# Ledger of designs, part 232: peptides against a protein of PDB entry 6RGO

Target 1, 392 residues: chain A of PDB entry 6RGO
Amino acid sequence: MALKLLGFNQDATCFSVISSNKGVTIYNCDPFGKCFELEKSTSNDEELDFLVEMLFSTSLIAVVDKTIGASKRKKLKIVNTKRKATICELTFPHEIMDVIMNRKIICVVLKSDQIFVYDISCMKLLRTIDVRGEKLKSTSKFRNSEAVGDIGVRVSLSTDNNSILCYSSYSKSDKENAPLNDIVVFDALKCIQINVLPAVHQSNIVCIACSPDGMLMATASEKGTIIRVFKTIDTENDEPILVNEFRRGSRPSRISEMKFNHDNTLLACVGESDTIHIFALPVTTTEADANEDDTLQQSSHSLSSSINGLQYISKGLANRFGKIIVSKIPTQSQQRHVAYIKIPENAKYRIGFPKDTTNTIHICGEDGNYLVYSIPRNEVGPCTLVKSNTFD

## One batch from the design tools (peptide; made by RFdiffusion4, then SolubleMPNN)

Design b2_p18_8_s3 (from b2_p18_8, 9 letters changed)
Fold by OpenDDE base, seed 5:
Structure b2_p18_8_s3 (fold): chain B 392 residues (1-392), chain A 18 residues (1-18)
Amino acid sequence: as target 1 above (392 residues)
Amino acid sequence: DEFKKLMEEALKELEEYE
C-alpha cells in the first residue's frame, strides 16, 4: 500500500500517516499502536493528500483535505477524536499550505503568503499577517507554484506558552523576484513583531525550526548544504546573533524537516538524502544560582573542545546596493554532525524528539517503519537502534 | 454551546497531560 507521512506531534508521543485504502491513521509511539482512524469519505482511486496537526496526545486535531480536485483545500476542520465530532470548520480565501499549533495558538498558512493566527480556546482570529505586504497586492500574479517549484512561506511555532512564531519573508528588494530569505520573529499571543533577520541565506528558505522554548531558530535554504541557528529575541548591536553554522553535506539536497530536542542540546534534520543528521548545540550555561554546598569531585573529564570563541564580527560586506548579507562563516568553522542515522534511499522520513529522553530520537518512514534510536553522547558516530515497529 | 463543550473537553485533556 502507498503510505504518505504527515509527521509527529509536538513531543513525539504520536505520529500520523495517510494510507491509500484507509485514509488518515494516528499511531501512539509507546505503547505502539493505532489510536485513531479517519475513514476515507470517497471510493475514488484519487491520490489522498491531507494536512493533520495534532495537539500533543489529546483528542484535538486540525485536518485539511488536500486531495486534488477537492473544494476542501480551503477548509480547516477542527475535530474531537474521542467524540468523533467536528468542533468547527473554517473556510479560507486561498488553499491551505500548512497548519501549526501549540497549547494557545493555531497558525494557518495560505498559498497567498498569508498567515492567520487564532486563539485555540475560542477560535478567534488574533491577526492576519500578509508576508507579501501592501505593494504586492496589485500584482495579482500568484506565482504559479507549479512553474517555480514548491516555494512558499515557511513557518515554525514554539511548543511553549510564549508562542514564538518564526516565518520566512521577502527581502526588501525592488525586484519582482525577491527571494524568501528574511526571517521574521513574531509573538503570536501579543501579535507583535519581535525581530527581523535579513538575508539569512542567499536563496529561498525552505525549512525553519523553532526551539520548544522559542529562544532558538534553525534555517535551511533550497541548497540544504548549510543549516544556520540564530537567537530569536536577542540581538548584538541591533544585529542578529548567529549561534551555529552546521554543514549537512557537500552536495545540494532538500531538507524537509528540522527539530530541536526538548533542552535545545540537539538539532536533527531529515530530507531527500539517505542520512538523518544530528548536530550538537553549545549548552548555554544559564547561570543558575550556584548555591554553595557539596564538593563531590566527580572528575568529569570535560573534553574541552576548545570552542575558540571566534567572535564572528559579521563584517557586513555592504555590497554597493546596501544589502547586509549575513557574513559567511568561514567553511573551517562549520560544525559537522555528532550523530547520524542511515535511511533507505528514496524513502521519506519524519523525525521527533520525545520530552522525557533527550538522547533518543523517533523516526518513521513511508516504508512502514517506526524506529527509536539512541543518540551517542561521548562519541561521533551512528545512532543505535533501540526499538522497531511496523505499520500499514 | 456544542462548540464550547467539545473544545473545553479537548483542552482539559491538555491540562491533565502536563
Scores: peptide ipSAE 0.503, ipTM 0.938, DockQ to the pose 0.655
Fold by OpenDDE base, seed 4:
Structure b2_p18_8_s3 (fold): chain B 392 residues (1-392), chain A 18 residues (1-18)
Amino acid sequence: as target 1 above (392 residues)
Amino acid sequence: DEFKKLMEEALKELEEYE
């Protein structure tokens, strides 16, 4: 049977799949089993295509039927799965490309490069973000690339109540083919732009992950060789703060998904390669309230190792291109993965981090495998398989 | 309102889950 993965929910307690024979099935991860099924409305041998976003382990799902005709692809259905009832149906001017949600917000991404932001509690429209802006409306033919790889606006939403929305935006270059290589950080509740990270990659951004708390963001371009991690809100001298630069590999390979774990200590990535990569993030010690008075004088000599980072300022081309975030991280100091999982070649996998076990990762494949791996803490190496289940 | 009832029931499951 052809399976298509829709992905995990926010806390990796559930995942959604399309089965050509059954329609949409939602699985619970622990205990493993079917929790909901949406029967296919048509007996036709048409390839089923859906978007499904689930609100944690609740009965609330957002569904887009993309199988039949251009009209259904513009409809978002909000469903209570426990009641088997439609709460509401929203119709958009353009095809829905993505739907993301948290406890407060639903974001709907359209093929028009528009993001519709809704208050989940009442389905009231809070904001329409036009990523093309007014200037680009005239020239950009809708990307008619039927190619599964079409470069669109990418979004990620924090899973907390702060509702930090990160999205890819067009560079301000007067070129007709401006890349989607800027990031906008947006408060989805207040409907305020917080930050803009210009030219975070040389090519279009194809994957974004926001941390659960919205304080970090990971980005990958079409090349998928380098992953960059930025602070979302904080700036240093009005410049974006690059926290980490990770090397996934030397060969170009598309990254389809990235996820932070719940404590921001790990970043995982999956895509077209035979390998899920897991990277360690430096633990930002939040300065806890050091109220305690304890006087111990120990003069630990701060070896300020002056990393004379050779700024290869290529002087010449800097004037016309906006301040490219020049990687301040030398190519030799690009961190590699700390852990990995081998997956079948050409199998599409999705990833999720459970809330309670920061060193565990959930993965599921279009091969019908749901797998739980333990991530090594103190060594660089393969993850250990802890649990496996199959689905059809 | 049926909308309000069905949405509040689903969002209440979230408050009980946290």
Scores: peptide ipSAE 0.524, ipTM 0.940, DockQ to the pose 0.657
Fold by OpenDDE base, seed 3:
Structure b2_p18_8_s3 (fold): chain B 392 residues (1-392), chain A 18 residues (1-18)
Amino acid sequence: as target 1 above (392 residues)
Amino acid sequence: DEFKKLMEEALKELEEYE
């Protein structure tokens, strides 16, 4: 059967799939099994296309039927799965490209490069962000609407209550074809822009991940060779916003998804390659006051690879040109994965990190495999398969 | 309101698991 993966929920307790014969099915991860099914409304052999976002393990889902006609692709349905009831339906001016949620916020991304931000509790519109309109106010040149190819606005939302929204924006370059290579950091609750990270890649950003706490974000371009990790907030201490640069590979490959684990120690990425890569983040030990006491010299060889190559661009050129945050990290300081999973080359996979186990990763494939892997902590190597299930 | 009831029931499930 043709399966299409929708993804894991925020804590990897559930995942959603489209089955060509059944419609949308939600699986529970532990115990493994079907927890909800949304039957297809049409008897036709049409290719099913849906967006489904689930709020953790709750009965709350957001659904967009993209299968048939321009009108359905503009409708967001909020459903209580336990009641099998529609809570509400929202209609948008343009096709829905993405839906993301946490405990407080729903964000709806449109093909028009608009982001609609809602309070989940009452479905009240808090903000409309117009990523194109902000560009058009800066640059008098209308992009022709037809050039909305595969490259649109990307979003990620923190899973916590802080509701930090990261989204890709157009660079302020006077070029008609300005790339989506800026990142905006936005407080979705207060509706305030926190930060702007200009030119974080040379090409369009195609994948963004926010950490659960919203303190970190990861970005990948259409090249997918380099992943960059940034602090979302400028620290007063002149600390570099760019905290990590990871090399996925030498060959270009699209990254489809990235996830942080719940303690911000790991970043995983998946895409069109035969390999899921897992990177270790350096624990930013907040230097709590080292009071004196002597004893336990456990030689944790901190892989403090000396990030001595961050040339602090001195304060002097802080003039009119936006802070070039991406100083040349030397190619030698690019960290590799600490762990990996081999997957079938032609199977799309999704990834999720469970809340309770920081060293495990959940993955599911369009091949019908749900797999749980253990991540090695003390060595660079393959992950170990712990559990496997199949779904149809 | 049926909206309020259905939304509160779903959001309350989150508070019972934290």
Scores: peptide ipSAE 0.520, ipTM 0.938, DockQ to the pose 0.683
Fold by OpenDDE base, seed 1:
Structure b2_p18_8_s3 (fold): chain B 392 residues (1-392), chain A 18 residues (1-18)
Amino acid sequence: as target 1 above (392 residues)
Amino acid sequence: DEFKKLMEEALKELEEYE
């Protein structure tokens, strides 16, 4: 059967799949099993396409049926799965491209490059963000939207209550082909723009991940060779703080998903390559006043990879047009993965980090595999398979 | 009323899950 992966929920306790024969199925990760099925609304052998976003392990899901015609692709259903009841249905002016949620907020991304921000408790519209409208104020020419292929606005939302929304925006270039290479950081609750990170890549941003606490953001371009990690809120001299630059690979390969673990110590990425990459983030020891006492000299050979590379994005290459191009970190200071998982070629995978086990990653594939891996702590190497299940 | 009931039930599951 053709499976299509929708992804994990916020804490990797569940994942959603489209089965060509059954419709949408939600699986629980532990104990492994089906927890919900959404049957096909139609008996047609049409290729099923859905968006499904689940609110943690609750009965609350957001569903978009993209299978049949332009009308359904504009409808968001909020469903209580326990009651098998539609709570509400919202209709949008354009096709829904993405839906993300946390405890407080639902964000709906449209093909028009609009983001609709809702209060989840009452489904009240808090804000419409028009990413094109900001561009059109800078550039008079409507580019015909037809030629912009699979490149749209990307979003990520913090899983906490602070509801930090990161989204890709168009650079302020007078060029008709301004790339989606700026990031806006937005307080989704207060509806305030907090920060703008200009030109974080040379090409369009195709993947964004926000940390659970909203303090970090990872970005990848269409090249998928470099991942950059920034602080979301904090700035230094009104400039963005680059925390890490990771090298996924030397060959271009699209990254489809990135996730932080719950303690911000790991960043995983998956995409069109045969490899899931896991990167270690430096633990910023906040100087908690560790009182002096307990002398246990466990000589942890801290692989103090001297993170001397708080490289200020030095003002250096102000090209003639005043654009701050994020200076390429010297290739020698680009960190590699600390761990990896090999996946089948041509199988799409999704990734999730469980809350309780910071060194564990959940993955699922369109090949019908749900896999749990242990991440090595003190060595660079492959992850160890701990548990496997199959689904159809 | 039905909206409120169905939404509050699902959001209460979240408060019990944390």
Scores: peptide ipSAE 0.523, ipTM 0.939, DockQ to the pose 0.672

Design b2_p18_8_s4 (from b2_p18_8, 9 letters changed)
Fold by OpenDDE base, seed 4:
Structure b2_p18_8_s4 (fold): chain B 392 residues (1-392), chain A 18 residues (1-18)
Amino acid sequence: as target 1 above (392 residues)
Amino acid sequence: SEFEKLLKEAREELEKYE
């Protein structure tokens, strides 16, 4: 059967798939099993296409049926899975490209490069973000979706209550073909722009991940050779803080998904390559209140100590236009993966980090495999398979 | 509303997993 992966929920307790024969199925990870099924609305041999975003392990899902006609692709349904009932339906002016949520916010990304931000508690629209801005409204050239591949506005939302939204934006170039290589950091609750990271890549950004706490953001371009990690809110001398630059590989390969673990110590990436890469992040010691007391010298020689977090303060060469060009970290100082997983060639995989086990990763494939891996702490090497299940 | 009731049920479900 043809499977299409939709992804994990926010805490990797569930994942969603499209089965060509059944419709949408949601699986629980532990204990492994089906927790919800949405049957096909049509008996036709049409290729099923859906967006599904689940609110953690709750009975609340957001669903977009993209299978039938341009009108359905504009409808968001909020569904209670226990009651199998649609509790809210929203219609948008354009096709829905993505839906993300946390405990407070739903963000809906449209093909028009608009982001609609909703308060989940009442489905009230808080903000419409127009990523093209007012000047580009005149160029009625919708991206010809045919020739230039799946390049759209990319978004990621923090899983915490702070609701930090990171999205890709067009660089302020007078060129008709401005790349989506800027990042905007947005407080989705207060509806304010917090930060703008200009020209974080030379080409369009195709993947973004926000950390669970919203303090870090990872970005990858169409080349997928380099991943950059930035602070989202903090700036040094009004310049973006580049925390890490990771090398995935020397050959171009699209990254489809990135995830931070729950303590911001690991970043995983997956895409068109035969390898999931896991990178170690320097432990940002939040200087929480060092109250003076107990001397317990537990020298946990975690591998975190040898990653001198070279905060490469990229002294952005202020080009003549005052744009901070994030200086590329020299290729010799680019960090590599600390761990990896080999996956079947041409199989699409999704990744998730469980909350309680920061050194465990969940993966699922369009090959029908759900796999749990242990990540090595003290060595560079392959992850160890801990658990496997199959789904259809 | 029916929506607010069902969203409250989903939040009460979420709090049981935290």
Scores: peptide ipSAE 0.243, ipTM 0.844, DockQ to the pose 0.780
Fold by OpenDDE base, seed 2:
Structure b2_p18_8_s4 (fold): chain B 392 residues (1-392), chain A 18 residues (1-18)
Amino acid sequence: as target 1 above (392 residues)
Amino acid sequence: SEFEKLLKEAREELEKYE
């Protein structure tokens, strides 16, 4: 059967799939099993296309049926899975491209490069962000730049209550085809722009991950060779703080998803490559709990010295050219993965990190595999398969 | 509203999983 992955929920307790025969199925991860099924609305052999966003392990889902007709692609349904009932329906002026939520906020991304921010508690519109309108205020020419292909506004939302929204924006460059290579950091609750990270890549950003706490953000361009990790809120001399630069590979390959684990110690990425890559983030030891065991200090000192070396290079280049060229981390300081998972060629996979086990990753494939891996801590190598289940 | 009631039910579900 053709499966299409919708992904994991915020805490990787559930994942959603489209089955060509059944419609949308939501699986629970532990215990493994079907927890919800949404039947296909039509008897036609049309390729099913849905957006489904689940509110953690709750009975609340957001659903967009993209299968049939331009009108359905503009409708968001809030569904109670226990009652199998639509409890709210919203209609948008344009096709819905993405839906993300947490306990407080639901964000709806449109093909028009608009982000609608709602208070989930009452479905009240808090803000409409017009990413194109911000560009047009900077560049007087209304070119109908039809978004050529799959390049649109990307978003990520913190899973916590702070509701930090990171989104890609158009560079203020006078170029007619300005890339989506800026990032805006937005407080979705207060409706305030917190930060702007200009030109974080040379090409369009195609993947963004916000950390669960909203303090970190990972970005990847259409090249998918380099992943950059930034602080979202914190700045140094009003300049963006680049925490890490990771090299996924030498060959271009699209990254479809990135996720932080719940303690911000790991970043995973998946995409068109035969390999899921897992990167270690430097643990920011807050100075306060300096009292316990001496033995782990040696590895942290080498990372902190490399970060401090980056701070020294950033200060020297920032002053001269007024463009925050994110100082190219010297290619020598580009970290590789610390762990990996091999996946079948041409299989699309999704990733999630469970809350309770910081060294465990959940993955699911369009091949019908749900897999749980243990991530090695003390060595660079393959992850170990802990659990396997199949779905159809 | 019926929505607010159902969202309250979903929040009370979420608080049981935390």
Scores: peptide ipSAE 0.224, ipTM 0.837, DockQ to the pose 0.775
Fold by OpenDDE base, seed 3:
Structure b2_p18_8_s4 (fold): chain B 392 residues (1-392), chain A 18 residues (1-18)
Amino acid sequence: as target 1 above (392 residues)
Amino acid sequence: SEFEKLLKEAREELEKYE
């Protein structure tokens, strides 16, 4: 059967899949099993396409049926899974490209490069962000709306109550073909722009991950060779906003998803390659806990020396040319993965980090495999398979 | 609203598993 993965929920307790024969199925991870099924509305052998966003392990889901006709692709349904009932229906002016949520906010991304921000508690519209309209106000050149290729606005939302929204925006460069290589950091609750990170890559951003607490953000371009990690907020202490640069590989490959673990110590990425990469983030020791044991210092010193090299390059260039956030980091300071998982070359996978086990990763494939891996912390190497299940 | 009631039910479901 053809399976299409929708992804994990925020805490990796559930994942959603489209089955060509059944429709949308939601699986519980532990104990493993079906927890919800949404039957297909059509008797035809049409390729099913859905967006499904689940609110953690709750009975609340957002659903967009993208299978048939331009009218359905513009409708968001809020569904109670226990009652199998639609609670709310919203219709948008353009096709829905993405839906993300947390306990406070729903964000709806349109093909028009608009982001609609809602208060989940009452489905009240808080803000419409017009990424194109902001560009058109800054650049006198109308881009023809038809050149919306496969590259649109990307978004990520913090899973906490702070509701930090990160989205890709168009560079302010006078070039007619300005890439989506800026990042905006937005407080979705207060409806305030917190920060703008200009030119974080040379090409369009295709993947963004926000940390659960919204303090970190990871970005990847269409090249997918380098992943950058940024602080979302400017620190008063002239600290570099760029905290990490990771090398996924030497060959271009699309990254489809990135996730932080719940304690911000790991970043995982998956895409079109045969490998899930897991990177270690330097623990930002807040100065308060500097009193305990000497033994962990040796591994942190090698990481801190690479970060200090980043600080010296950022201070020297920032003074001359404005906020050039991405100075040429020497290729020698690019960290590789600390752990990896091999996956089938032609299988699309999704990733999730469970809340309770910071050294565990959940993965699921369009091959019908749900897999739980243990992540090595003390050595660079493969992850160990702990549990496996199959689904149809 | 019926929505706020169902969202409250969903939050009370979360708090039992946290």
Scores: peptide ipSAE 0.192, ipTM 0.825, DockQ to the pose 0.761
Fold by OpenDDE base, seed 1:
Structure b2_p18_8_s4 (fold): chain B 392 residues (1-392), chain A 18 residues (1-18)
Amino acid sequence: as target 1 above (392 residues)
Amino acid sequence: SEFEKLLKEAREELEKYE
């Protein structure tokens, strides 16, 4: 049976799949089992294609049927899963490419490089972001969009109520072929642009992850060899703050998904490679006032990898063309994964972090496996399989 | 609206999982 993964919800309590025979199925992670099914609207043996975004473990889902005809691909349905009823239907001028949500906001990404931002409470349009319109203000020639293939605007939304939206934008280069290598940070509630991170990669950004709190963002290009982590809001001397640079590998491989855990201590990535990589983020010790008292000398050998070596090499290499080249962190300071999971070759996997267990990761595969792994804390190594279930 | 009612139901569901 051909399965297509849609992914986990925001807290990894559920995941969604397309089954070629059944339609959309939503599984609960614990207890493991089918919690919802959306049957095929048509008896045709057509390859099913859907977008499904679930609002945590609630009865609210956003659904786009992409299977049949250009008209359905432009329709977003808000569905109550308990009633199996469409609550709201929105029609867009272009095909829907992505849908993301939190408790406050729904963002709809179109093939036109437009992002529609809605207040979920009333489905009122708050903002239309035209990523091409910004490019066209800088570059007079419409590139015919047909030649751009699978390269579109990428988005990620914080799962908190602050609703920090990160999206890829076109660089201000006069070249007809400006890459989608800028990031815009946007307050989706206030509809204000907070920050712009220019040229965060040399090529198009294909994956973005926002932290649950919206304070961090991870980015990967089409090469998928380097992952960069930035602060979203904070800047230093009006320049973007690069927190981490991770090396996934030496060989190019597309990253399909990245996720932060709920405490921002881990970043996981998955894609076309046989390996899920998990990276440790340095715990930013917020100076909590260390009230002096309790002397328990637990010698936590803090692997204080002294990130003393983030010498921001100063402003001086602003080459004549105003490209802020994100200074390549010396290859020696590129952190590797702290943990990994081996996955079957040619199986697509999705990842999620549960809220309550910061050292646990949920994964599911188009091979019909739902797997729970424990992440090692004190050593670099493989994750340990804790739970396994199958679905069809 | 029926939408606001169902969205309220979804929020009340969400608060039970927090």
Scores: peptide ipSAE 0.254, ipTM 0.849, DockQ to the pose 0.835

